Peptides against a protein of PDB entry 3C2G. Designs and how they scored, part 48

Target 1, 209 residues: chain A of PDB entry 3C2G
Amino acid sequence: IRTFDLLGLLLHDSDAIDGFVRSDGVGAITTVVQYPNNDLIRAGCKLLLQVSDAKALAKTPLENILPFLLRLIEIHPDDEVIYSGTGFLSNVVAHKQHVKDIAIRSNAIFLLHTIISKYPRLDELTDAPKRNRVCEIICNCLRTLNNFLMMWIPTPNGETKTAGPNEKQQVCKFIEIDILKKLMSCLSCEGMDTPGLLELRSTILRSFI

## One batch from the design tools (peptide; made by RFdiffusion4, then SolubleMPNN)

Design b2_p14_2_s1 (from b2_p14_2, 9 letters changed)
Fold by OpenDDE base, seed 5:
Structure b2_p14_2_s1 (fold): chain B 209 residues (1-209), chain A 14 residues (1-14)
Amino acid sequence: as target 1 above (209 residues)
Amino acid sequence: PVLEESIIVPPRPE
């Protein structure tokens, strides 16, 4: 636990973070969070989030790591773990086609919908910190979805990957009124990046046209 | 092929 806190405090610059990732730091964290200790899992997932923008992640083999993380955030009850895990997921798949493919094969689209769906209506959450954290989780999920959708946008040469029928069906679930209402409710949360959320909403809706 | 711009949210202040 203290080790992860220390690492988090030491990893302030991009070079140090990149060095950690190049040294299989993500693999090390995922090994540690396999122990049934919630404090350790929370700290490890937070550290994953902290290194989630590392350039070295593009070259990191994630075939065994990512499915494990997806399973963790599927079943873990702690919102802090879900927040960190979905944040890591959203960043790690960005601009990394191979990573997106691993995540999708691991049923990530369905999982993102499941995560959003498991939370109550935000208006039922009276505790502001809890409500804000839930909003952030929802945003992480929707951003991850957005990053997946980018794979299916035609390239300048006219070539594009096409989503399979199962993926299309799962994506269509995100236009359900309940999901859209939850996204809209996040706009009222304190400290949220409202312009960013509006842009995200626009991008998602445009992807269904 | 270069993917369309995906969103990265910085996990820490710059």
Scores: peptide ipSAE 0.252, ipTM 0.783, DockQ to the pose 0.367
Fold by OpenDDE base, seed 4:
Structure b2_p14_2_s1 (fold): chain B 209 residues (1-209), chain A 14 residues (1-14)
Amino acid sequence: as target 1 above (209 residues)
Amino acid sequence: PVLEESIIVPPRPE
C-alpha cells in the first residue's frame, strides 16, 4: 500500500509515468493486485488509473493484463476498484486499435453494460460522494463504449472497421431505457464533463442509425 | 490509418 502511494507521489510527469510503464510497471501492478488484499487491490488499481494515459502503453503487451483487469472489475465489490479499473480501461483502449480488440474479445462491451446495470439510479443515492463515484463509474463505462464505437464510425476517408455481429449485439444492450436514463442522470452530476457526455450520447445514437 | 476520436480523461488533476 505504501509503495503504491509512494509511486503515486513520484509519478507526476509524463516521462516518469512512461518510464514506469516501459519498465513493465503495469505488469508489476497487476501481479501485486492478484493477492486477496482489498487495500492492495484498491491502491494498485488507482495506480493503474494514474498511469493509464502513458504513451508506452501502446507498446505494452496487454493480452494478459487486460483480461485480468476485466475479470477484476467484473467481480470486485469495491466502487473504488471499479472506478479505477474502468477509468484505466477507458484510457488504455483510446487510440489503440489492438487494445480495443483485446478488450472486445474479452467481452468488455458486455461487461460495461453489466457494470452500469448493477448500480442503482443516481436519484436513489442520497450520499453525494457515493452518487458522484457511481456517476463517474458509469461515465467511465460509457466513455469506454464510446471509444469502441468510434472505431466503427465511417470516416470521410472511407476507412472504418466493421463491428462484428457479436459486438453489434452487445452494443444493442446500451439502448435500453435504463441505461439511457443513467447516462442522462450523469449530466446532472457536479464536475462531470457534460459536453463530453452529450457527444457520447450522440455517438451512441449514431451507432444505431 | 484514420485516428478515431477516442477520449482520454486525464487521470491526474491539472
Scores: peptide ipSAE 0.340, ipTM 0.829, DockQ to the pose 0.399
Fold by OpenDDE base, seed 1:
Structure b2_p14_2_s1 (fold): chain B 209 residues (1-209), chain A 14 residues (1-14)
Amino acid sequence: as target 1 above (209 residues)
Amino acid sequence: PVLEESIIVPPRPE
């Protein structure tokens, strides 16, 4: 725990973060969070989030790390872990096609839907901190989905990847009325990036055209 | 149509 706190205090600049990632820092964190200590898991996942925008992640082998993280956020009951894990996932797949492929092969699309589905409606949450955290988790999931969908949108040169039939079916689940209502509820939350959420909604809906 | 890019949200305060 103290080690992760110390690293969090030291990793403020991009060069230090890149150095940590190049030194297999993500692998080290994922090793530590395999132990059954919730405080350690929470701290480790928070640190993953804090380094999730590192440029060095583009060159990091994530074939073993990413499936482990996906399994962790699938089963862990702590919203802080889910928040950090989904935040890391959304950032790490951005602009990294090979990472997107690893995540998708590891059933990430279905997992994102599962995570959103397990939370109650925001209007049923009276505690503002809890409501905001749930909203942030939903946003992380939808942003991750958006980042996946980008690879299936035609480029100006006419090149496009085609989603497999299973992936397409899983994406279709995000237009369920319950999911859409949760997204709309997030748009009304204070302090949320409303323009960003509207973009996510637009991208998701356009993917079905 | 402008190709939309993947989204990164900075995990740290600026």
Scores: peptide ipSAE 0.247, ipTM 0.784, DockQ to the pose 0.514
Fold by OpenDDE base, seed 2:
Parts: sequence; structure tokens; C-alpha cells
Structure b2_p14_2_s1 (fold): chain B 209 residues (1-209), chain A 14 residues (1-14)
Amino acid sequence: as target 1 above (209 residues)
Amino acid sequence: PVLEESIIVPPRPE
């Protein structure tokens, strides 16, 4: 725990973060969070989130890391772990096609839907910190989905990948009324980027047109 | 057509 806190303090700039990632820091964290210690898991996942925007991640092999992380956020009951894990996932797949492919092959789309579905409506949560954290998790999931959807948008060159039938079916689950209501409920949470969420909603809906 | 880009959210507080 203290080690991760120290690393978090040291990793305050992009160069230090890149250096950590180049030294297989992500692999080291994922090794540590395999131990059944919730405090350690929480601290490790938070550190993953903190380095999730590193440019060096584009050159990091994630074939073993992403499936593990997906399993962790599937089963772990702590919202802080889910928040950090989904945040890491959303950032790490951004602008990295091969990483998106790994995540999708590991059933990430379905998992994101499952995560959103397991939480109650935000209006049913009376504890503001809990409500806000749940909202952030939902936003992380939806942003991750958005990043996946970018793969299937035609490029200026007319080249586009096509989602498989299973992937299409899984994506279609996000237009369910329950999911849309949860997205809309996030717009009422304090400290949320409402314009960004509206844009995300628009992108998701346009992907089905 | 605004080429929609993948979104990275800065993980560190500003």
C-alpha cells in the first residue's frame, strides 16, 4: 500500500509515468493486485488509472493484462476498484486498435453492460459520494464503449472495420431503456461533465443510425 | 464530418 502511494506521488509528470510504463510497471502492478488484499488491490488499480494515459502504453503488450483486469472488475465488489479499473480500460483502449481488439475478444462489451446493469438507479442512492462514484463508473463504461464504437466508423479513406454479429448484439444492449435512463441520470450528478456526457450519448445513438 | 476520436480522460486531478 505504501509503495503504491509513493509511486503515485512520484508519478506526477508524463515523463515519469512513461518511464514507469516502459519499465513494465503495469505488469508489476497487475502481479501485485493478484493477492487477496483489498487495500492492495484498491491502491494498485488506482495506480493503474493514474498511468492510464501514458504514451508508452501503445507499445506495452497487454494480452495478459487486459483479460486479468476485466476479470477483476467483473468480480470485485469494491466500487473504487471498479472505478479505477474501468477508467484504466477506457484510457488504455483509446487510439490503440490492437488493445481494443484484445478487450473485445475478452468480452469487454458485455462486461461493461453487466457493470452498468448491476448498479441501482442513481436517484435511489441517497449517499452522495456513493452516487457520484457509481455515476463515474457508468461514465467510464460508456466512454469505453464509445472508444470501441470508433473502430466501426468509416475513415476518410472509406476503410472501416465491421463489428461481428455478437458484438453488434452486445452493443445493441446499450440502447435498452434502463441503460439510457442510467446515462441520463448521470447528467444530474454534481461535478460531471454534462456537455461531454451529452456528446457521448449522441455518439452512441448515432452509431445505430 | 467531425472525425470522432477515442476519448482519453486525464486520470490526475488538475
Scores: peptide ipSAE 0.259, ipTM 0.788, DockQ to the pose 0.504

Design b2_p14_2_s2 (from b2_p14_2, 8 letters changed)
Fold by OpenDDE base, seed 2:
Structure b2_p14_2_s2 (fold): chain B 209 residues (1-209), chain A 14 residues (1-14)
Amino acid sequence: as target 1 above (209 residues)
Amino acid sequence: PILEESVIVPPRPS
């Protein structure tokens, strides 16, 4: 935890972040969070989130790291871990097809659906900090999904990848009524990208149904 | 409306 705090002092410098990532910092964090200490896991995942926009991630092998993180998120009900983990996931898959493939192969789409399904509608939460955190988690999940969907949308040159049948089915789960209700409850949250959520829903309907 | 991939700036310590 103290080590992570020390590293946090470098997070205002993008070059320092890149240097950390190039030095297998992400791997180091994932190694540390393998120990069953909730505070340590929270701190580690938070640090992952904080370096998740590093350019150096494009050159980082994530074949072992990403499945581990997904499993960690799956088994920990901790909102802070889930928030940080889904945030990291959303950023790390962006603009990186190879990373998307690893995540999807590791059942990330289904996991995102599972995460959203665990939470009630935001309007059912009376505690504002809790409600805000849940909203952020749902947004992270949807952002991740949107980043995945981009690979199945035709490019300007007319090229497109085709989603597999399992992926299509899993994506279609996000238009289930219960999921949609939860998404709609997020639209009233301050800072929510409402247009993005609506666009996502529209894209799912047009592309997969 | 056009869907775009997004990278967010993560929260930094103050």
Scores: peptide ipSAE 0.441, ipTM 0.887, DockQ to the pose 0.608
Fold by OpenDDE base, seed 5:
Structure b2_p14_2_s2 (fold): chain B 209 residues (1-209), chain A 14 residues (1-14)
Amino acid sequence: as target 1 above (209 residues)
Amino acid sequence: PILEESVIVPPRPS
């Protein structure tokens, strides 16, 4: 925990972040969070989030790390862990087809749906900090999903991959009425990317239905 | 509107 705090002081330096990642920092964090200490897990996942935009991640083997993180998010009932983990996930899969493949093979799409399904609509939450955190989690999930969807959307060159039947089925779950209501509840939050959420919904409907 | 892949800027301590 204290070590993570110390590292946090260096996070304003992008080179320091990259250096940490190049030195197998993500692997080190993953090792640390394997211990059943909630505070340690929180701190570790937060640090993962904080370095999740590092360029060095493109050269980091994630075959073991990513499935572990997904499992951690799945089983750990902590909003902070889920927030950090989904944030990390959204960033780490971005612009990295190989990482997307790892995540998808590890049932990440279904996990994202599960996470959203477990949280109530934001309008049902009276505690502002809790509501905000849940909103952020949902946004992280949707951002991650969107990043996945990009691989199946035609590029200006007309090139695209085709989603498998299982992936299509999992994506289609995000247009369930309960999910849509939760997404809609996020639209009322200040600073929410409403156009992006609506576009995501539209993309799912057009591309997968 | 065009969907774009996105990366968030993670929160960093001040």
Scores: peptide ipSAE 0.455, ipTM 0.891, DockQ to the pose 0.630
Fold by OpenDDE base, seed 4:
Structure b2_p14_2_s2 (fold): chain B 209 residues (1-209), chain A 14 residues (1-14)
Amino acid sequence: as target 1 above (209 residues)
Amino acid sequence: PILEESVIVPPRPS
């Protein structure tokens, strides 16, 4: 635990973070969090989040790492783990088609929906720290979804991938009324990108409905 | 409006 904290303190410089990632740091963390210790899992996932914006991730093999992380955030009950994991997921798939492919094959889109569905509406949460954390998790999920959706939007060059029928079906689940209500509830949270969330909703509706 | 992919700056220890 302290080791991860120390690493977090030392890894503020982008070059240092990249160096850590290039040295299979993500793999090392993933190995550690496979042990059934919730404190280690929490600390490890937090560290994953802390290095999740590393450019070196574009060259990191994630075929084994990402499915494991997805399984972890599917089953782990700790909000801090879910927060860190979904944050990592959001960043790691951004601008990396090969990573998106791994995530999608591992049922990531449906998992994002599942995560959002598990949490109560924000208006039912009276504890501000809890409410804020849940809001952040939902936002992480939605940001991840947006990063997926962007690969299916035509570019000016006419180049675009087409979402498969399964992916379309999974994306369509995000227009369920309960999901939309939770999405909208996040708009009232301070510091949230309200325009971005509204645009995401519109994009989902326009692209798949 | 066109959405863009986003990478967030994760929280760093202070």
Scores: peptide ipSAE 0.460, ipTM 0.892, DockQ to the pose 0.638
Fold by OpenDDE base, seed 3:
Structure b2_p14_2_s2 (fold): chain B 209 residues (1-209), chain A 14 residues (1-14)
Amino acid sequence: as target 1 above (209 residues)
Amino acid sequence: PILEESVIVPPRPS
């Protein structure tokens, strides 16, 4: 924890962040948070989030890291861990096909659905900090999904893959009424990309059904 | 609007 605090002092320097990642810092964090200490896990995942936009991640092997993180955010009860983990996931898969492939093979799409399904509708939460955090988690999940979907949507200047039947089925689960209700409950939250989320829903309906 | 992949700037300590 102290080490993470010291590293936190370096987060004001983008070069320091990139240097940390190039030095297998992400691997080091994931090794440390494998110990059953919730404070350590929370701090480690927060640090992962804080370095999740590092350019060096494009050259970082994630074959062992991503499956571990996915398992962690599947089972950990702490919203802060889920927030940090889903945030890291959304950033790390962006613009990296090989990372998307690892995540999808590790059942990430279904996991995102599971995470959203486990949280109540925001209108059922009276505590504002809790409600905001849940909203951010849902947003992270949907952003991650969007980043996955982009590889299957034809673009004029881009290569596209065809989603497999299992992936298509899992994507279609995000238009279930309960998921839609939770999405709608997020629309009133400040900072949410409401137009983008609505467009995501429309894209699923048009391109995957 | 065309959907795009997105990366968010993570929160940094101040």
Scores: peptide ipSAE 0.478, ipTM 0.901, DockQ to the pose 0.617; fails the geometry check

Design b2_p14_2_s3 (from b2_p14_2, 8 letters changed)
Fold by OpenDDE base, seed 2:
Structure b2_p14_2_s3 (fold): chain B 209 residues (1-209), chain A 14 residues (1-14)
Amino acid sequence: as target 1 above (209 residues)
Amino acid sequence: EILEEIVIKPPRPS
């Protein structure tokens, strides 16, 4: 845990972060978080989040790392792990089609839906720190979904991929009333990208309905 | 409306 804390302090600029990632730092973290220590897992996932916007991730093989992280998020009821993991996921899939493919094959869309579904409505949470963390998790999930959906929207040159029937079915679950209510509840949270969330809702409705 | 992929700046120690 101290090692991760130290690394977090050192990774304060983009060059250091890229250097860490190029040195297989993500692989090292994922190796460490395989041990059944909650504090270590939390610290490792937090560090993953901290390096999740590194340019070097575009050249990092994630075929084994990403499915492992998705499984970790699936089995851990820890909000801090889920927050960090979904945050990492949202960033790591951005602008990287091969990473999106890995995530989707690993049932990431369904997992995102499951995560949102398991949390209560924000208005039912009286503890402000808990409410804010849950809101951030939901936003991370929705942001990840946004980044997936972009691959199925035509580019200016007219090129586009088509979602498979399974992907369409999974995406359609996000228009369920319970999910929409939770999406809307996030709009009241400070620091959230309200325009982005509204745009996501609109995109889902236009693309799949 | 702007449709774009979103990358967030993660929290980092100062």
Scores: peptide ipSAE 0.573, ipTM 0.911, DockQ to the pose 0.618
Fold by OpenDDE base, seed 1:
Structure b2_p14_2_s3 (fold): chain B 209 residues (1-209), chain A 14 residues (1-14)
Amino acid sequence: as target 1 above (209 residues)
Amino acid sequence: EILEEIVIKPPRPS
């Protein structure tokens, strides 16, 4: 925990963040969070989120790290871990086809749907901080899905990959009424990026439908 | 409409 706090002092410098990632900092965090300490896991995942936009991630081997993170998110009920982990995931897969492939192979699409499905309706949450955190988690999941879907949408520049039947089926689950209602509820939350959420909705609804 | 991948600015200490 103290180590992560110390590293937090470097987060104001983009070069320092990039240097940390180049020095296998993500791997180091992953090693630390293997120990059964909730505070340590929270701190580690938070740090992952904080460095998730580092340019050096494009050159970082994630074959072992990403499946571990996905498993961590799957087994932990902690909102802070889920928030940080899904946030990291959304950023790390962006513009990185290799990383997308690793995540999808590790059943990430199904996991994202599971996460959203497990949370209650936002209108049932009276605590504003809790409600906002849940909204952020849902947004992180949908953003991650958006980034995956880009590889299956025809673009003027580049070849479009074909999604497998399992992937298509899993993506279609995101148009379930319960999921759509949760998305719509997030649009009404204060501080949310409404234009971004609308884009997510549009991407999902246009894909494989 | 051009669809884009989305990257968020992660929360960092002030």
Scores: peptide ipSAE 0.569, ipTM 0.913, DockQ to the pose 0.647
Fold by OpenDDE base, seed 3:
Structure b2_p14_2_s3 (fold): chain B 209 residues (1-209), chain A 14 residues (1-14)
Amino acid sequence: as target 1 above (209 residues)
Amino acid sequence: EILEEIVIKPPRPS
């Protein structure tokens, strides 16, 4: 934990962040969070989020790391871990087809739906910090989905990857009324990063239905 | 229409 705190002091510098990632820092974090210590897991996932936009991630092998993280956020009860993990996921898959492939093969689309589904409706949460954290988690999941969907949208030259039948089916679950209500609630939250999320339902319908 | 992938700025200590 103290080590993570020390590393946190370096997070003000983008070069330091990139240097950490280049030195297999993500692998080191994931090794640490495999121990049954919730404080370490929370701190480690927070650090993952903090370095999740590092350019060095494009050259980082994630074949073992990403499936582990997906399993962690599937089972861990701590909202802070889920927040950090889904935030990391959303960034790490962005602009990296091979990372998307690893995530999708590891059932990430279904997991995102599961995570959104397990949280209560935001209108049922009266505690503002809790409500905001839940909203952020849902947004992280939907942003991750957005980043996945982009690879299946036709380009101007007509070239596109085709989603498999399983992926299509899993994506279509995000048009369920419960999911849509949660999306709308998140869009109404102040300070939420919701670019393009208003188009999510339309994109799903056009691309998959 | 969704036109680009989204990368968020991670929260960092101030």
Scores: peptide ipSAE 0.557, ipTM 0.911, DockQ to the pose 0.590
Fold by OpenDDE base, seed 5:
Structure b2_p14_2_s3 (fold): chain B 209 residues (1-209), chain A 14 residues (1-14)
Amino acid sequence: as target 1 above (209 residues)
Amino acid sequence: EILEEIVIKPPRPS
């Protein structure tokens, strides 16, 4: 745990982060968090989040790592683990089709819906830190969905892939009014990037029109 | 509008 904290202090610039990832740092973290220690798992997932935007991830094999992380998020009810894990997921799938494919095969879309669904409405949470963390988790999930959806939206830069029937069914679950309400409720959270959330909302809605 | 994928800046010490 302390080791992860110390690493976090060193990972304040992109070069250090990239160097860590190139040295199989993500693999090392995932190996360590195989041990059933909640504090260790929290620290490891936090560190994963901290390096989740590293360019070296594009060259990192994730075939074993990503399914493990998804399983970890699925079985741990810990908000901090879920926050860090979904944050990592949202970043790691961005601009990496092969990573999206791995995640989708591992039922990531369904998992995202499950995560959002399990949390109460934000207006029912009186504890501000808890409410904010839940909001961030919801946003992480929806951002991840956004990044998945981009692969099926026509762009002038190339041919668009077609979602399979299973993927379509899973994506359709996000049309549920309760999901949209939860996103809207995040707009009232202090410190949230309201314009950014509105943009995300618009992107998701446009994907269903 | 051009739709783009979103990457968040993770929390780091600065």
Scores: peptide ipSAE 0.571, ipTM 0.911, DockQ to the pose 0.700

Design b2_p14_2_s4 (from b2_p14_2, 7 letters changed)
Fold by OpenDDE base, seed 5:
Structure b2_p14_2_s4 (fold): chain B 209 residues (1-209), chain A 14 residues (1-14)
Amino acid sequence: as target 1 above (209 residues)
Amino acid sequence: PVLEEEVIKPERPS
C-alpha cells in the first residue's frame, strides 16, 4: 500500500509514468492486487488509473490484464475500486482497437451497464462525497461506452466496423428509461457534459436500433 | 456535434 503511494508521488510526469508502464508496471500492479486485501486493491487500482493515459499502453500486452481487471470490478463492490477501474478502462481502450476487442470479448459493455444499474439516482444520495463518486463512476462508464461506440460510427477517415448482434443488444440497454433517469440525475453535478450525454443517447438510437 | 474518443488526465501529484 505504501509502496503504491510512494510510486504515486514519483509518477507526476509523463516520462516517469511511461517508464513505469514500459517496465511492465501494469503487470506488476495486477499481480499484487490478486491478493485479497481491500486496501491493497484500492491502492493498486488507483495507481492503474494514474498511469492509464500512458502512451506505452499502446505497446503493452493486455490480453491477460484487462480481463482480470474487468473481473475485479465486477466482483468487488467498492466504489473506489470501481471508480479507478472504470477510469482505467475508459482510457486504456481509447484509440486502441485491439484493446477494445479484448474488453468487448470480456463482456465489458454489459459490465458497464451493470455498474450503472446498481447505483441509485444521484438525487437519492444525500452524502455529497458518495454522490460525487457515483457520478464520476457513471461518467467513466459512459465515456468508456462512447469510446467503444466510436469503432462502429462512420467517420470520413476510414471504413466502419459493424457491431455484432450481441454488442448491439448490449449497447441498446443504455437507452432504457431507468438508465436515462440516472443519467439525468447526474446533470446536477458540476462540469457534467449534458449535451454529450444526450448526443450519446441519440447516437445509440440512430445507429444501433 | 460528433462523438469523439476521450482520454481523461487522471489526478496525480505535480
Scores: peptide ipSAE 0.549, ipTM 0.918, DockQ to the pose 0.630
Fold by OpenDDE base, seed 4:
Structure b2_p14_2_s4 (fold): chain B 209 residues (1-209), chain A 14 residues (1-14)
Amino acid sequence: as target 1 above (209 residues)
Amino acid sequence: PVLEEEVIKPERPS
C-alpha cells in the first residue's frame, strides 16, 4: 500500500510514467493485487488509473492484464476499485484497437452495463462524496463505451469495423430508460461532461438500433 | 455530430 502511494508520488511526468509502464509496471501491479487484500487492491487499481494515459501502453501486452482487471471489477463491489478500474479501462482502450478487442472479448461492454445498473440513482444518495464517486464511475463506464463505439462508427478514412450481433445487442442495453435516468442524475455533479454522454446515447440510437 | 475517443488525464498526487 505504502509502496503504491510512493510510486504515485514519483510518477508525475510523462517520461517517468512511460518508463514505469515500459518496465512492465502494469503487470507488476496486477500481480500484486492478486492477493486478497482490499486495501492493496484499492491502492493497486488507483496506481493503474494514475498511469492509464501512458503512451507506452500502446506497446504493452494486455492479453492477461485486462481480463484480470475486468474480473477484479466484477467481483469487488468497492467503489474505489470500480472507479479506478473503469477509469483505467476507459483510457487504456482509447485509440488502441487491439486493446479494445481484448476487452470486448472479455465481456467488457456487458460489465459496464452491469456496473451502471447496480448503482442506485444518485438522487437516492445523500452523501455528497459517495454521490460524486458514483457519478464518476457512471461517467467512466459511458466514456469507455464511447471509446469502444468509435471503432464501429464510419470515419472519413473509410476504415471501420462492423459490430457483431452480440456486441450490438450489448450496446443497445445502454439506451434503456434506467440508464438515461442515472445519466441525467449526474447533471448536478461538477465537472461531468453530460452533453457528451447524451450524444453517446444519440449515437447508439443512430448507429446500433 | 461525430463522437471522439477520450483519454482523461488522471488525477495524480502532487
Scores: peptide ipSAE 0.553, ipTM 0.918, DockQ to the pose 0.667
Fold by OpenDDE base, seed 2:
Structure b2_p14_2_s4 (fold): chain B 209 residues (1-209), chain A 14 residues (1-14)
Amino acid sequence: as target 1 above (209 residues)
Amino acid sequence: PVLEEEVIKPERPS
């Protein structure tokens, strides 16, 4: 825990963050969080989130790291782990097709849907910190999905990939009424890009159905 | 297009 806290304090500069990532810092964190200590896992995942916007991630091999993280998120009913993990996932897949492919092969789209589905509606949560964290998790999931979907949306040059039938089916689950209800419940949270998230639903309806 | 790939800046200790 102290080590991760110290690293977090040192990683206030973008160059330092890139240096850490280039030195296999992400791999080091994932090695540490394999131990069954909740505080350690939380701290490690938080550190992952803190370095998740590093440019050096584009050159980092994630074939083993990303599936492990997805599994960690799947099995840990910890809001802090899920928040940090989905935040990391969202950032790490952005603008990196090879990383998207790894995540998708590891059933990331289905996992995101599962995460959202397991949380209650925000209006059912009376604890404000809990409600806000859940809202952030939902937003992380939807942002991650958005980042995935961009690979299947035509670019200005007309180039696009086609989603496989399984991926298409999983994407279509995000237009279900229960997902919409939870998305709408996020309207009560300050600082959320609700218009962008609603546009995601519209895009699914237009491009995937 | 309204949809863009997004990278968010994480909160870091100061």
Scores: peptide ipSAE 0.548, ipTM 0.918, DockQ to the pose 0.611
Fold by OpenDDE base, seed 1:
Structure b2_p14_2_s4 (fold): chain B 209 residues (1-209), chain A 14 residues (1-14)
Amino acid sequence: as target 1 above (209 residues)
Amino acid sequence: PVLEEEVIKPERPS
């Protein structure tokens, strides 16, 4: 925990963040969070989120790190761990086809659906901080899915890959009525990218059914 | 296409 606090002092400088990542900082965090301490795990995942937009991640081997993080998110019921982990995931897969492939092979699409499915509807949450955190988690999941889907959507300037049958099936689960209800509840929250999230749903309906 | 990949800037300590 103290180590992460110290590293937090470097987060004000983009070069320092990038330097940390280039020095295998993500691997170091992953090693630390292997120990069964909830506070340590929370702090480590938060630090991952805080460096998740680093340019150096494009050159970082993630074959071992990403599956571990996905497993961590899967087994921990902690909202803060899930928030930080899904936030990291959404950023780290963006614009990085290799990273997307690693995540997808590790069943990331199914995991995102599972996460959303486990949370109650926002209208059932009376505690505002809890409701906001759950909303943010759902948004992180949907943003991550959006970033995945881009690889299968035709673009004028690129070749389009075809989604496998399993991936296609898992993507289609996001149009379930319970998912839609949760999505709609999130869209009512302040600061939400309503057009983007609705477009995600529309894309699934048009391109994956 | 309306869909774009998104990277969010994480909250950092002040």
Scores: peptide ipSAE 0.549, ipTM 0.918, DockQ to the pose 0.612

